# Peptides against a protein of PDB entry 8HF1, part 197

Target 1, 320 residues: chain A of PDB entry 8HF1
Amino acid sequence: NVMLYATKPTEVMVSFPHQEQVLTVTRLISAEIEKFYVSLDLMNIGVQPIRRSKSLQCLRDPSKKSFVKQLFNDFLYQMKEYGIYAASIAIISLIVEFDIKRRQAETLSVKLMHRTALTLCEKIRHLLVQKLQDMTYDDDDDNVNTEEVIMNFSTPKVQRFLMSLKVSFADKDPKDICCLVFVERRYTCKCIYGLLLNYIQSTPELRNVLTPQFMVGRNNISPDFESVLERKWQKSAIQQFRDGNANLMICSSVLEEGIDVQACNHVFILDPVKTFNMYVQSKGRARTTEAKFVLFTADKEREKTIQQIYQYRKAHNDIA

## One batch from the design tools (peptide; made by RFdiffusion4, then SolubleMPNN)

Design b2_p23_1_s3 (from b2_p23_1, 8 letters changed)
Fold by OpenDDE base, seed 1:
Structure b2_p23_1_s3 (fold): chain B 320 residues (1-320), chain A 23 residues (1-23)
Amino acid sequence: as target 1 above (320 residues)
Amino acid sequence: MDEEELKKLEEELEELEKKFLSE
């Protein structure tokens, strides 16, 4: 039981400036999504048969419009929280999802809805890639995956996270590294994974040092939407991390489902710690005094974050 | 760790990060 370990890792807090990336491109993208929502509300897609699976309660919108809006809202959140570089990766996941939904559409109206969403995603992708290319002399999409482009188009939070990784792991033996990165949302796992792959490849000091993997927490809300591929990926990723073939694991905070992850020497909390359980479960993976537990906080929220961590520490000590 | 210890560790990490990026 992770709760019973009086773990005393070295706890570190890294502050970052709260900078809203006020880019014209982000405003344009947000405006296009809002226009799309107006058009989506006017679409008559008919009543879809309610699939009675208990797990699909939140996806029981017979219109499937709520799911479309959820994906774009999650994208907007990710663009805000992680930056336009992360958004350029995140949009690909929406493209894939809407293409699947378009192909699986039972009606022409639903097919058209997903096609319209897909067209918007392609427009957003183009706007993002074009903005990333503004720093490159060459129109090659691979040229946007440089350390400089990644850093310049990431939020201060992500910049500090990448800096912390570089400082912590530059030129180290990959065998000595066992790192966890916790994020709040499942879609963030894949996005940060893609970002890290590109960053590690572009950063000589981390090449052949860090091998990232990601796991999405089981979505108890929709086991029916867990593709067989996602489940296979999770099992493979966990096994690679156990075998030491991967030394950095990105996971969502929904660890409640008994992901038996080994003890780690580094634990990064990229998103705010919202629950006591998340704090205990994540910190409980950093078992030794030599292990680092790193929190990221906005400067404006630093004091509130510190107070919350003290409350969690007190509550943990009362149980231990 | 108290708030002061956390702040020191943050400052040390930030200093280390700045040094590494300046090299």
Scores: peptide ipSAE 0.056, ipTM 0.608, DockQ to the pose 0.171
Fold by OpenDDE base, seed 2:
Structure b2_p23_1_s3 (fold): chain B 320 residues (1-320), chain A 23 residues (1-23)
Amino acid sequence: as target 1 above (320 residues)
Amino acid sequence: MDEEELKKLEEELEELEKKFLSE
């Protein structure tokens, strides 16, 4: 009986200081979004015809105002959790989304609502880019994507994550790397992907070593054209990761049971592990010999995080 | 963050990459 000792991954916990980036720009942006919400509530968006598509029982707010607020709330969360640099990437996704929704608007009132949201996003983008440029000597837009600017305008969590990547993968063979990065929210996958592209391009030791890709979980089966493109992108991203054309995959914790991802040697959990299923599913991907499973925690929550992980380990050992 | 601060952060990270199982 060869006891296949399933080589348990080495579990690592990286602590980071809890620092809120209290910048004047973040306060200005938050205040502009709050003013916009007041204006949005006053907008008379007439009764939208409920497209009874039989399949999506999701009570889409018939006014579409809830969706607009959700996108800005998600942006505010990203700015707080990942920093100004990540926010400068996240706002582009909102601009694209609101421009699509503006073009698809069935009524003039809805078109005007999405136009107003888009104008606010453009203002926010300008404020963010201007703040990133304040650290650069040259006014060239390309100069904001340096390692220094990315690090200075990222939260301590993101700084520790980027350094963990640099230390773990500097000057390694790309073929020996199979890395997963788990995040809680879908929009964070795109944001962290854009941040990693710029960071890898600005960091010589990671150039041609890491090739990132991202995958969003299936739960947003909007039957809309965007969902078909997202599904095509996901299939392509998974295939690139399987073929070794990508060696780092950013994925949301909402991996539906059916995504067979290869055995990885590194698994990073960028956001807090909130569920036992997330712990088991993410850790279960670190299956190679010498695999690392890396958690990030704020110093103030370190003890609570340790206790929670020990409970999950115990529960997993009782089921296995 | 200058190159010295970046290097200190890298050194701090190597020290912080403690095996969670050893704690």
Scores: peptide ipSAE 0.079, ipTM 0.741, DockQ to the pose 0.091
Fold by OpenDDE base, seed 3:
Structure b2_p23_1_s3 (fold): chain B 320 residues (1-320), chain A 23 residues (1-23)
Amino acid sequence: as target 1 above (320 residues)
Amino acid sequence: MDEEELKKLEEELEELEKKFLSE
């Protein structure tokens, strides 16, 4: 019996200051979304024409308004947690979703609701892009995708995450890197992926070192709503990561469901660890020699986070 | 960030790593 001494990863905790970015633009966007919610509540989406059984149609209308509010609430969360630069990428995902729902609308009233939501997203996008451009001193270079703009319009959490990537991977051999980045929400995977593509492209020390991919969890919504395209994208992203064509994978709780990903040398937890299972499963991916497991915490939550991680370590050692 | 700021951040991360391993 060769006791495979599983090398325990080195655990690191990075603290960041709790700075509320009180920007006038974020207040304006929040106020415009709240005005839209008042308007949305007053919208008569109409009783879908009662063709067959009366009872099932009345239950469908609240779900459509609720879904619109959920997408804007998720956007507001991303703007608060990741910053204005991340929000400028996140709003594009809402534009795409509302355009699909507008085209799929069975009634004129539902079509108008999704059109009004889309018009608000276009206004929000313009406000965000204009604010990113205000820092470019050169009138001629409309390039909002510089390292400086990304850093200045990101939250302290995202700034410390990007700094930790630069310190860990600057001028390294891309073949020696196998990195996972865990986020809580499905929509955050795409947002952080777009941010990392632009950051890596603007950072010479990382441009030929890191190749990111992302994996979105199965929605708890019926597997019938996962487009054949989303399933193909997930399979392609996993295969690229296995083949070494990508060396950084952004994922949500998807890796909890038994996706066989290779042993990684770096695991970053960008969002708070909420469960013992998330801690064990994410830490369990850091299996190489000298693997690092990196957590991010706000300074005000540092003591509470440390105590929670010690409880999880103790519970894990009692089961192992 | 200049090279000096990057080096200070590396030193801070290494110090935090040592503290978290010793606790």
Scores: peptide ipSAE 0.029, ipTM 0.583, DockQ to the pose 0.070
Fold by OpenDDE base, seed 4:
Structure b2_p23_1_s3 (fold): chain B 320 residues (1-320), chain A 23 residues (1-23)
Amino acid sequence: as target 1 above (320 residues)
Amino acid sequence: MDEEELKKLEEELEELEKKFLSE
């Protein structure tokens, strides 16, 4: 139970222009994924043995195809919402997951399905990296991780977020920083973490200031999907943040799971606040008046966002 | 919502945006 402490952080709303950057590469990638879905629907993978997990809640998606589609749909979302640079990091996570699933495949048909998905991910990665190289004269992958490339191939939302980090934390003492970044999706945590590592490394004013970490919620659906390694990593990430060895934590809906993170002086909400609980839980981490609670909104949604936040504030004040 | 802090942040962000466009 996150006690509804009366929190009065300074609430800031950063607007960003709605740019539909319809890049040719994005269209090509989307078209390749759609072609793959048609092929995937035609694949006969047979009846997969439903491993009876002892926990009743493990409706394991009996369709290994649905999991594959989910990962690509999440990738397409990340590419749209965060940009091509973030997508180039996100695709690596898909490659890793499909390679694991390929190795764990109990049938040749399932192994082939994951192999085909992996081949598509490698093609997508190549298309993304090639597009990032359009701004670099050198074919060296290290040259695509510059502040300029990251900014130019990020969505306006991500650009404003990175600028807000730079303005907020440039040349500050790391010990004075406790920052939370909330994102909607589990996979976005890792994607934004990778983006931030590269951005911080390319930004001298932040390189020795920000130490990012990420935490993904426990998938309540199946404790069996959390590898022992993932659970150890989550515990380590939380501990590093508690000990001050990390000062920026990227979170999804993790706070619902009773993970007590300390009070923070900055809370960034990178994705739209969709629920009252998300508002209360995220804002509840910014406990002081000096703490900043920063929202990002498209200019076209600014008024609607203001009205929604006002309603949440009112509802919070009525309960507190 | 602190309008003054918002304006300040917007100005700082616009200055940063101009720097990125001028580099």
Scores: peptide ipSAE 0.021, ipTM 0.538, DockQ to the pose 0.073

Design b2_p23_1_s4 (from b2_p23_1, 8 letters changed)
Fold by OpenDDE base, seed 2:
Structure b2_p23_1_s4 (fold): chain B 320 residues (1-320), chain A 23 residues (1-23)
Amino acid sequence: as target 1 above (320 residues)
Amino acid sequence: MDEKELEELKKELEKLEEEFLKE
């Protein structure tokens, strides 16, 4: 009985300094969003017609106000966790979402609410882009997408992640790369995808080496029309990853049982591992010979992260 | 980036990487 000891992936932890980007622009943006929440609470949007969608799961139709607050709270989280450059991409996703909701508005009051949210997003975008331009001495929009600007306006976590990608994949054959990147939130997938597109394009050693895609878990798919387009996008993205047309996949959740993704040689966990299931399922994708499973941790959370991973390892060995 | 700069970046990353003990 040659127990093919499935070579357990090499588990690596990368530490980063806990640095809050204390920029005046981030404080201004946070204050503008807080002022907007006060104004939003005062808005009379009337009684919303309950769409009798036959699916009982729509029972938490979050008030149209709650959805607006959720998007801005997710934006604030992304700005804090990933930095100003990532925030400049994340705000575009909010602009698109609020423009769709503005066009779909059934009442003038709801249309006005989404218009006010859009005006705030445009102001935030201008503040972010202006701050990115302050480094480049050049007024051209294309100049904000340099490796230097991306690195300077990213959090230490994102900087270490980008360094890890550059060192791991510089001048390699794209066919030898099968990489997964796990993030906690749905909107982070799109944000990090946009950041990686610009970073790869600005980094000669990664040009034509990495081709990123993103996928969102089903539980985070809105039941609305947007869900059909996103489901089509997800199927296309998974197929491109299977066909080798994409070699880096960003995921907000473990691929549901039955999405056979190829054995990966690299798995990056960009956000903290919060559950045993996340640990087992993400690590279980690193199946090639010499596969790496990489975690990122703040220095202050290092010991807690180590203890948590050892507990998950022990629990996994007790079940396997 | 030249090979020297890549090797310096690699050495910097290696100082930040900690391998978890294999059981």
Scores: peptide ipSAE 0.303, ipTM 0.836, DockQ to the pose 0.089
Fold by OpenDDE base, seed 1:
Parts: structure tokens; sequence; C-alpha cells
Structure b2_p23_1_s4 (fold): chain B 320 residues (1-320), chain A 23 residues (1-23)
């Protein structure tokens, strides 16, 4: 068991205040999505032609509406968990997805449904970008991608994560960095990746230090829904990380799928550790000398998080 | 960010960090 002889990483917990961003914009966006759900439920999509293409289990009409709702629910989650800056990036992923689905629509009714969803996403994007711009007093630089804007419009969790990156990696040699960032949701990988690109670009101490990549876990529901593009991206991202061309990898539960990622010196768990397997697999990547395994917890969940980690440690020691 | 600002940020983060006890 290769794990038995590995130096145990230093396990660190970073606490953050539980702040519900009570922004008017977030309430407006949530209300617009709720109104859209009412309209979506009233949409008659009709009987979808069952394309008997054997491999693409044609997601029946309820599943198409369900998928639209899932994407918006994932967006709402990201806006809540990561903040409105992250949401401004996350909404772009929805725009791309709904535009693809609109173009691939087999019926006019489905095409209209995805068009309506897309129109809502553009409205949401405008509301988010406008709110980000309202804080930029300087008329001339329309650049909402400053360190200040990113920090001010991120949740305390994301703020602490960015602080941890800055402190950990400022002016370090890129070759000495092998960092993993674990998130729960696949769409969060892309969102946090976009956020990190902008943050690193706006932070001189990190600009030539961190080169991020992301990996999205395979969709267990349908391997066929992995676009050829996503599979190519994953292979490229893994290879770049193996070759040292990228030194920070954002991943979801990808480690379950046998992706051999090198031993890392930093592992950040941005979302709560929900399973023993996630704990063991993620921690098991922090194998270098002086490796750090960093958890983020809300102050209100601190004790629960500590108890959970001790339970996982105990369970791991009982199996070892 | 100057070295002083980085050190201040480090000190702020260190106050928020808790090392889990090694079993």
Amino acid sequence: as target 1 above (320 residues)
Amino acid sequence: MDEKELEELKKELEKLEEEFLKE
C-alpha cells in the first residue's frame, strides 16, 4: 500500500465568515430565474422525435427541461458559493451550452426553449457585469478583471483561497509548485479556472508563477455527453500538468477515474469534503516533503468539519 | 505588492489557519 510510507501532509484548515451576499443583483437574478422556471414549465415542447441513434439516449422532454433547470441551479449555486465575480464567468458557460443546444435542437419548440434560456443568460450577464463596473470609479478602464474587483465580489471562501494562493506562491519558482485545487462540481472547475486566470494576470507576484489548468470529471451519467472537445481538453490539461507547463490543476472528483496525477506539494479543497473517498484521494495527492493539504470551512461549520476530518482519519487508519 | 504587504497578508492568513493535530 503506497500510502503507508508517504509522509503525511500538513493538514491546514482556513476559516471564513459565512456571509450571505445580500446583493440586490443576486436577488434580481434569482427572481428572473424563478420567473423563467414558471415559463419553462408552461412551455409545450411536444413529443420529441426519438432519434433511435443507439448511443445518444435521447433525453426525453422532461430531461431537456430538467437539464436547463440544472444548469441554472448550478449557476445559482456558484453565485452563492463563490460570489458574483465567479458568477459572471459561470454564466458564460451557460451561454455557450445553451447556444450549442439551441443549434442542435431537433424541434422548433426545443430551439425556442434554449433561445429563451440564452436570452435570460445574456440578461444575467449584463446585470453581473454592470454591477462589477459600478465599483470601477475610473471611467477609462472598463477592466472588471482587477484584483480589487475580484476580491470585492468574491465570497469570503474565495477571498481566503486567493489569499492562500498569494501567500503560498508569491515570487516562487514555478518549477517548485505542484498544486491541486479540488471542487465538487464540474462547472465550478471552469468558473474557478477563469477567476484564477484573471486573478493571476492582475497579480504581478503570481503572473509568472502560476499557470492554471482545469479538469472536468467524466460525466458518469453518459460518457457520450463528454464532447470530443472536453476529452481533448482533459488530455491536454493533464499532459501540460505532467510536463510542468501547468503547475496548478483545478479538478472535480476526477481522481476516481484513474487519472494519475503526480505527487503534489499543495492540495486545496475549496468545497466541503463530503466523502471519505474524496478525503483519502485528495489528501493522497499531497505526497511531497512538506506538502500542505488545505481545507476551507465556514466558521459555523468549523467544529463539524474538524469532527468529520478526525472521523475520516480514524477510518483511514483502521483500513491501513 | 511590496514585501511588507505580503508579510501583513501572511500574518492575516496565519491567524485564520489552523493546523490539524497530527494523530
Scores: peptide ipSAE 0.293, ipTM 0.834, DockQ to the pose 0.089
Fold by OpenDDE base, seed 3:
Structure b2_p23_1_s4 (fold): chain B 320 residues (1-320), chain A 23 residues (1-23)
Amino acid sequence: as target 1 above (320 residues)
Amino acid sequence: MDEKELEELKKELEKLEEEFLKE
């Protein structure tokens, strides 16, 4: 009975400065979203057509307005936590979602609500792209997807994450890499995936080394509305990672549901670890010899984060 | 873990932060 002593991963903490990027563009975007919320609250979206049963109960579905506000609040969070470059990618996901909801709208009032949200998203996209272009000296190179632009318009957290990826993986054999990146929110997976595709393509040392994929969480609200396409895409992404066709996977808390992912040599936690279960499950994926488990923390929260990790380590050792 | 083990862990994390930035 060879007791396979599971080698404990090396745990690393990377601190980042709390810089409030007070950009005029972020203030303008926030103000435009707040003006839109005032207008949205005044919108009469009318009675949903109740299916054929005769009871005149005008179920005002407050859920449609709340869903629109949730998407913009998630966008504002991503712009604050990851920066303007990440926000320029995140806004495209809102555009796609509001266009789908506009086409699926059963009433003219609901169609108009989603159309006004879509118009705001296009304005926000224009403001973000214009701000990214202001750093390109040459009027002729509309390419906002350079390493420099990505780095300059990312938050200190994302800058330290990209630096950690470059240091960890520059000029390495792609076969020796099995990396997980954990984020808190499902929408962040796609945003960080788009950012990493552009960063890897602009960074020669990573271009032939890292092949990213992402996995979005199951929508807990309606398993029926997980499009057959989303389920097929998730299965394909997991299979590509299992087959070694992708070597970096961006995940939300979905790995908590027992997705059989291979033992990884690198695990990055981009967002704060909020639960003991998240700590144990994410750390439990760093199973190879010499595996690294990397946490990112703001300088102001460093001591609190260290104490929390210590409490989680103690609790894990008391259960094991 | 006593206070000493926490200080050793802090020093190890600080060294690892410095190693990651110096490479």
Scores: peptide ipSAE 0.142, ipTM 0.629, DockQ to the pose 0.652
Fold by OpenDDE base, seed 5:
Formats: sequence, C-alpha cells, structure tokens
Structure b2_p23_1_s4 (fold): chain B 320 residues (1-320), chain A 23 residues (1-23)
Amino acid sequence: as target 1 above (320 residues)
Amino acid sequence: MDEKELEELKKELEKLEEEFLKE
C-alpha cells in the first residue's frame, strides 16, 4: 500500500483594503429599495391558502413578501461585496426571476407585487448601466464590458481575485488548468460567472485559456424551486467540468452534498471561510502536487483570518 | 499585455500574497 502522500496544497492569503465604495449611485439604489420595502409592507396580497405540507411551513413566507425582500437583500449584498459592475449582472437575475413569478402569480395582487418589483429592477439596471457608461470616455463604444470598466467598478476583493486569475493562468494550456472558485451565496455563483465571462472575453491572455462554469447547491429546502431545467443545467455543467470542456467552476457550499468533483490544481475562496467543514472540503479539492489554495481577506480581518485558519489546520490534523 | 506588464503584475501580487507556514 503506497501511502500516496497527499501533498498539502500551498495555502496563500491575499489581502485587500477595506474600502466602503460609497458611490452616490449605490446610495440612491439602497434608498429606492428601502422605499420599496415600505410600500411592500403596506401591500395587501391576501392570505394565501396554507398548503398542509408540514415540512415546508417555515420557509414560505405566507405573503411571498419575504422572498421578494430576500432577492433584493442578496442583490444589495452583491453590490456591496463585489461592486457595481457585478451588481449590473446580478440585477438581470432578479429581472428574470420576478418576470417568472409575475407570470406564475395566482392572484392579481401577487401579480402586481411582482410587477412593481420588476419595475424597480429595471430602474436599478438603468442607473447601474448609466454609471458604467459615464466612465467610458469614448462616446462611440457603448461597451461597458471592457477589462478597464470591470476593474474600476469592482471591489478591491474582486480586483485582487481577477489579478490572481490573470497572473496564474495567462497564456497557459487550458488542459493544465482545473480551478475551483468558492462563494458563500447561491446567487453569487451566477453573478461572478457573468462577470468572469465578460472579463475573460475582454482579456486576450485568458480568452482561449479559461472556460468558466458555475454550480448551485440543491436547495434542500425546496426541491420544487429547482426547475427541471436548473437540474439539467447543473448536470451538464458538472459533466463539462469532468470532461475538461470547462476548466474553472464557481461553486457555493454545494460540495458539502457529496458532488464528486475531480482533483484541482487551484482553489480560490472568494468569500470568508465560516465553517471548518467548508475549509476541509474546499482545501481537500486542491489535490495535485502543485495545488494552490488561495484565501482573500480584508486588511482589518487579516489577524482574525490567520487565527481561524490555524485553528482549522490544527483541528484537521487532530482528526487525520 | 506584454511580458513586462505581466511581470509587474506578478510582482504586485507577490507583495499582497502571504503563504501560510507549513506545519
């Protein structure tokens, strides 16, 4: 029995300045969402009949208002954590979701609620796109998807992540790359995927090198919300990554559910590691001899991050 | 990006990277 010495990956921490990018546009958007919440609380959408399924009672806000607020709160989080460029991608997902919910509405009041949410999303999208265009000095190129625009309108965390990708993968053979990117939230997977598609397309050194995919966890809470289409897409994305047709996979905490992903040479943790299990599972995917495990931390959280990682290492060594 | 710009970017990133001590 050759004990394959699983070479521990090189663990790297990248620091970034904690800048609250308080743009006027982000304040305006936040204020419009808060005004919408006040109006939403005043909306009478009626008591929906409680479907007697005992297990799902806690998660369906009987008013469906909580779900609307959750989507906007997730958007506000993405705008804060990833920047206004990422927010311009994230808002499209809300537009799609609210249009679906508007069409599926069983009552006129619920239909009007989702229509009002959709109208707000279109206004937010316009404000974001306008702000991205105002920084393009070339009046003739309506293309807000340049490397410069992406970098300038991303948070320092995302800027350091994109720099790390460019340095790590510029002009490499795509066959030699197996990269995982971990994020905390389900909606962040789609947002960062859209950002990476545009960044890779605008970056010549990466255009034929990186092929991204994303994977979203099974929402254990409502398998009914996973459309047959989403399940087919997840299976296709995993298969493309296994076949080498995709070489970068964006994941949320999905790997906890035993999705067998191949051994990777790069693992990026874009969001803070909150659990020991997340640390062990994500690090356990960096299995090649030259594998890198990269964490991103704000300067103010650096010491806390170091202490947490050493505690997780110690706990892992005590179990192994 | 030329080789020089890539090397400058590498040097900038290396200043921001900290390797955790191997136990």
Scores: peptide ipSAE 0.301, ipTM 0.834, DockQ to the pose 0.089

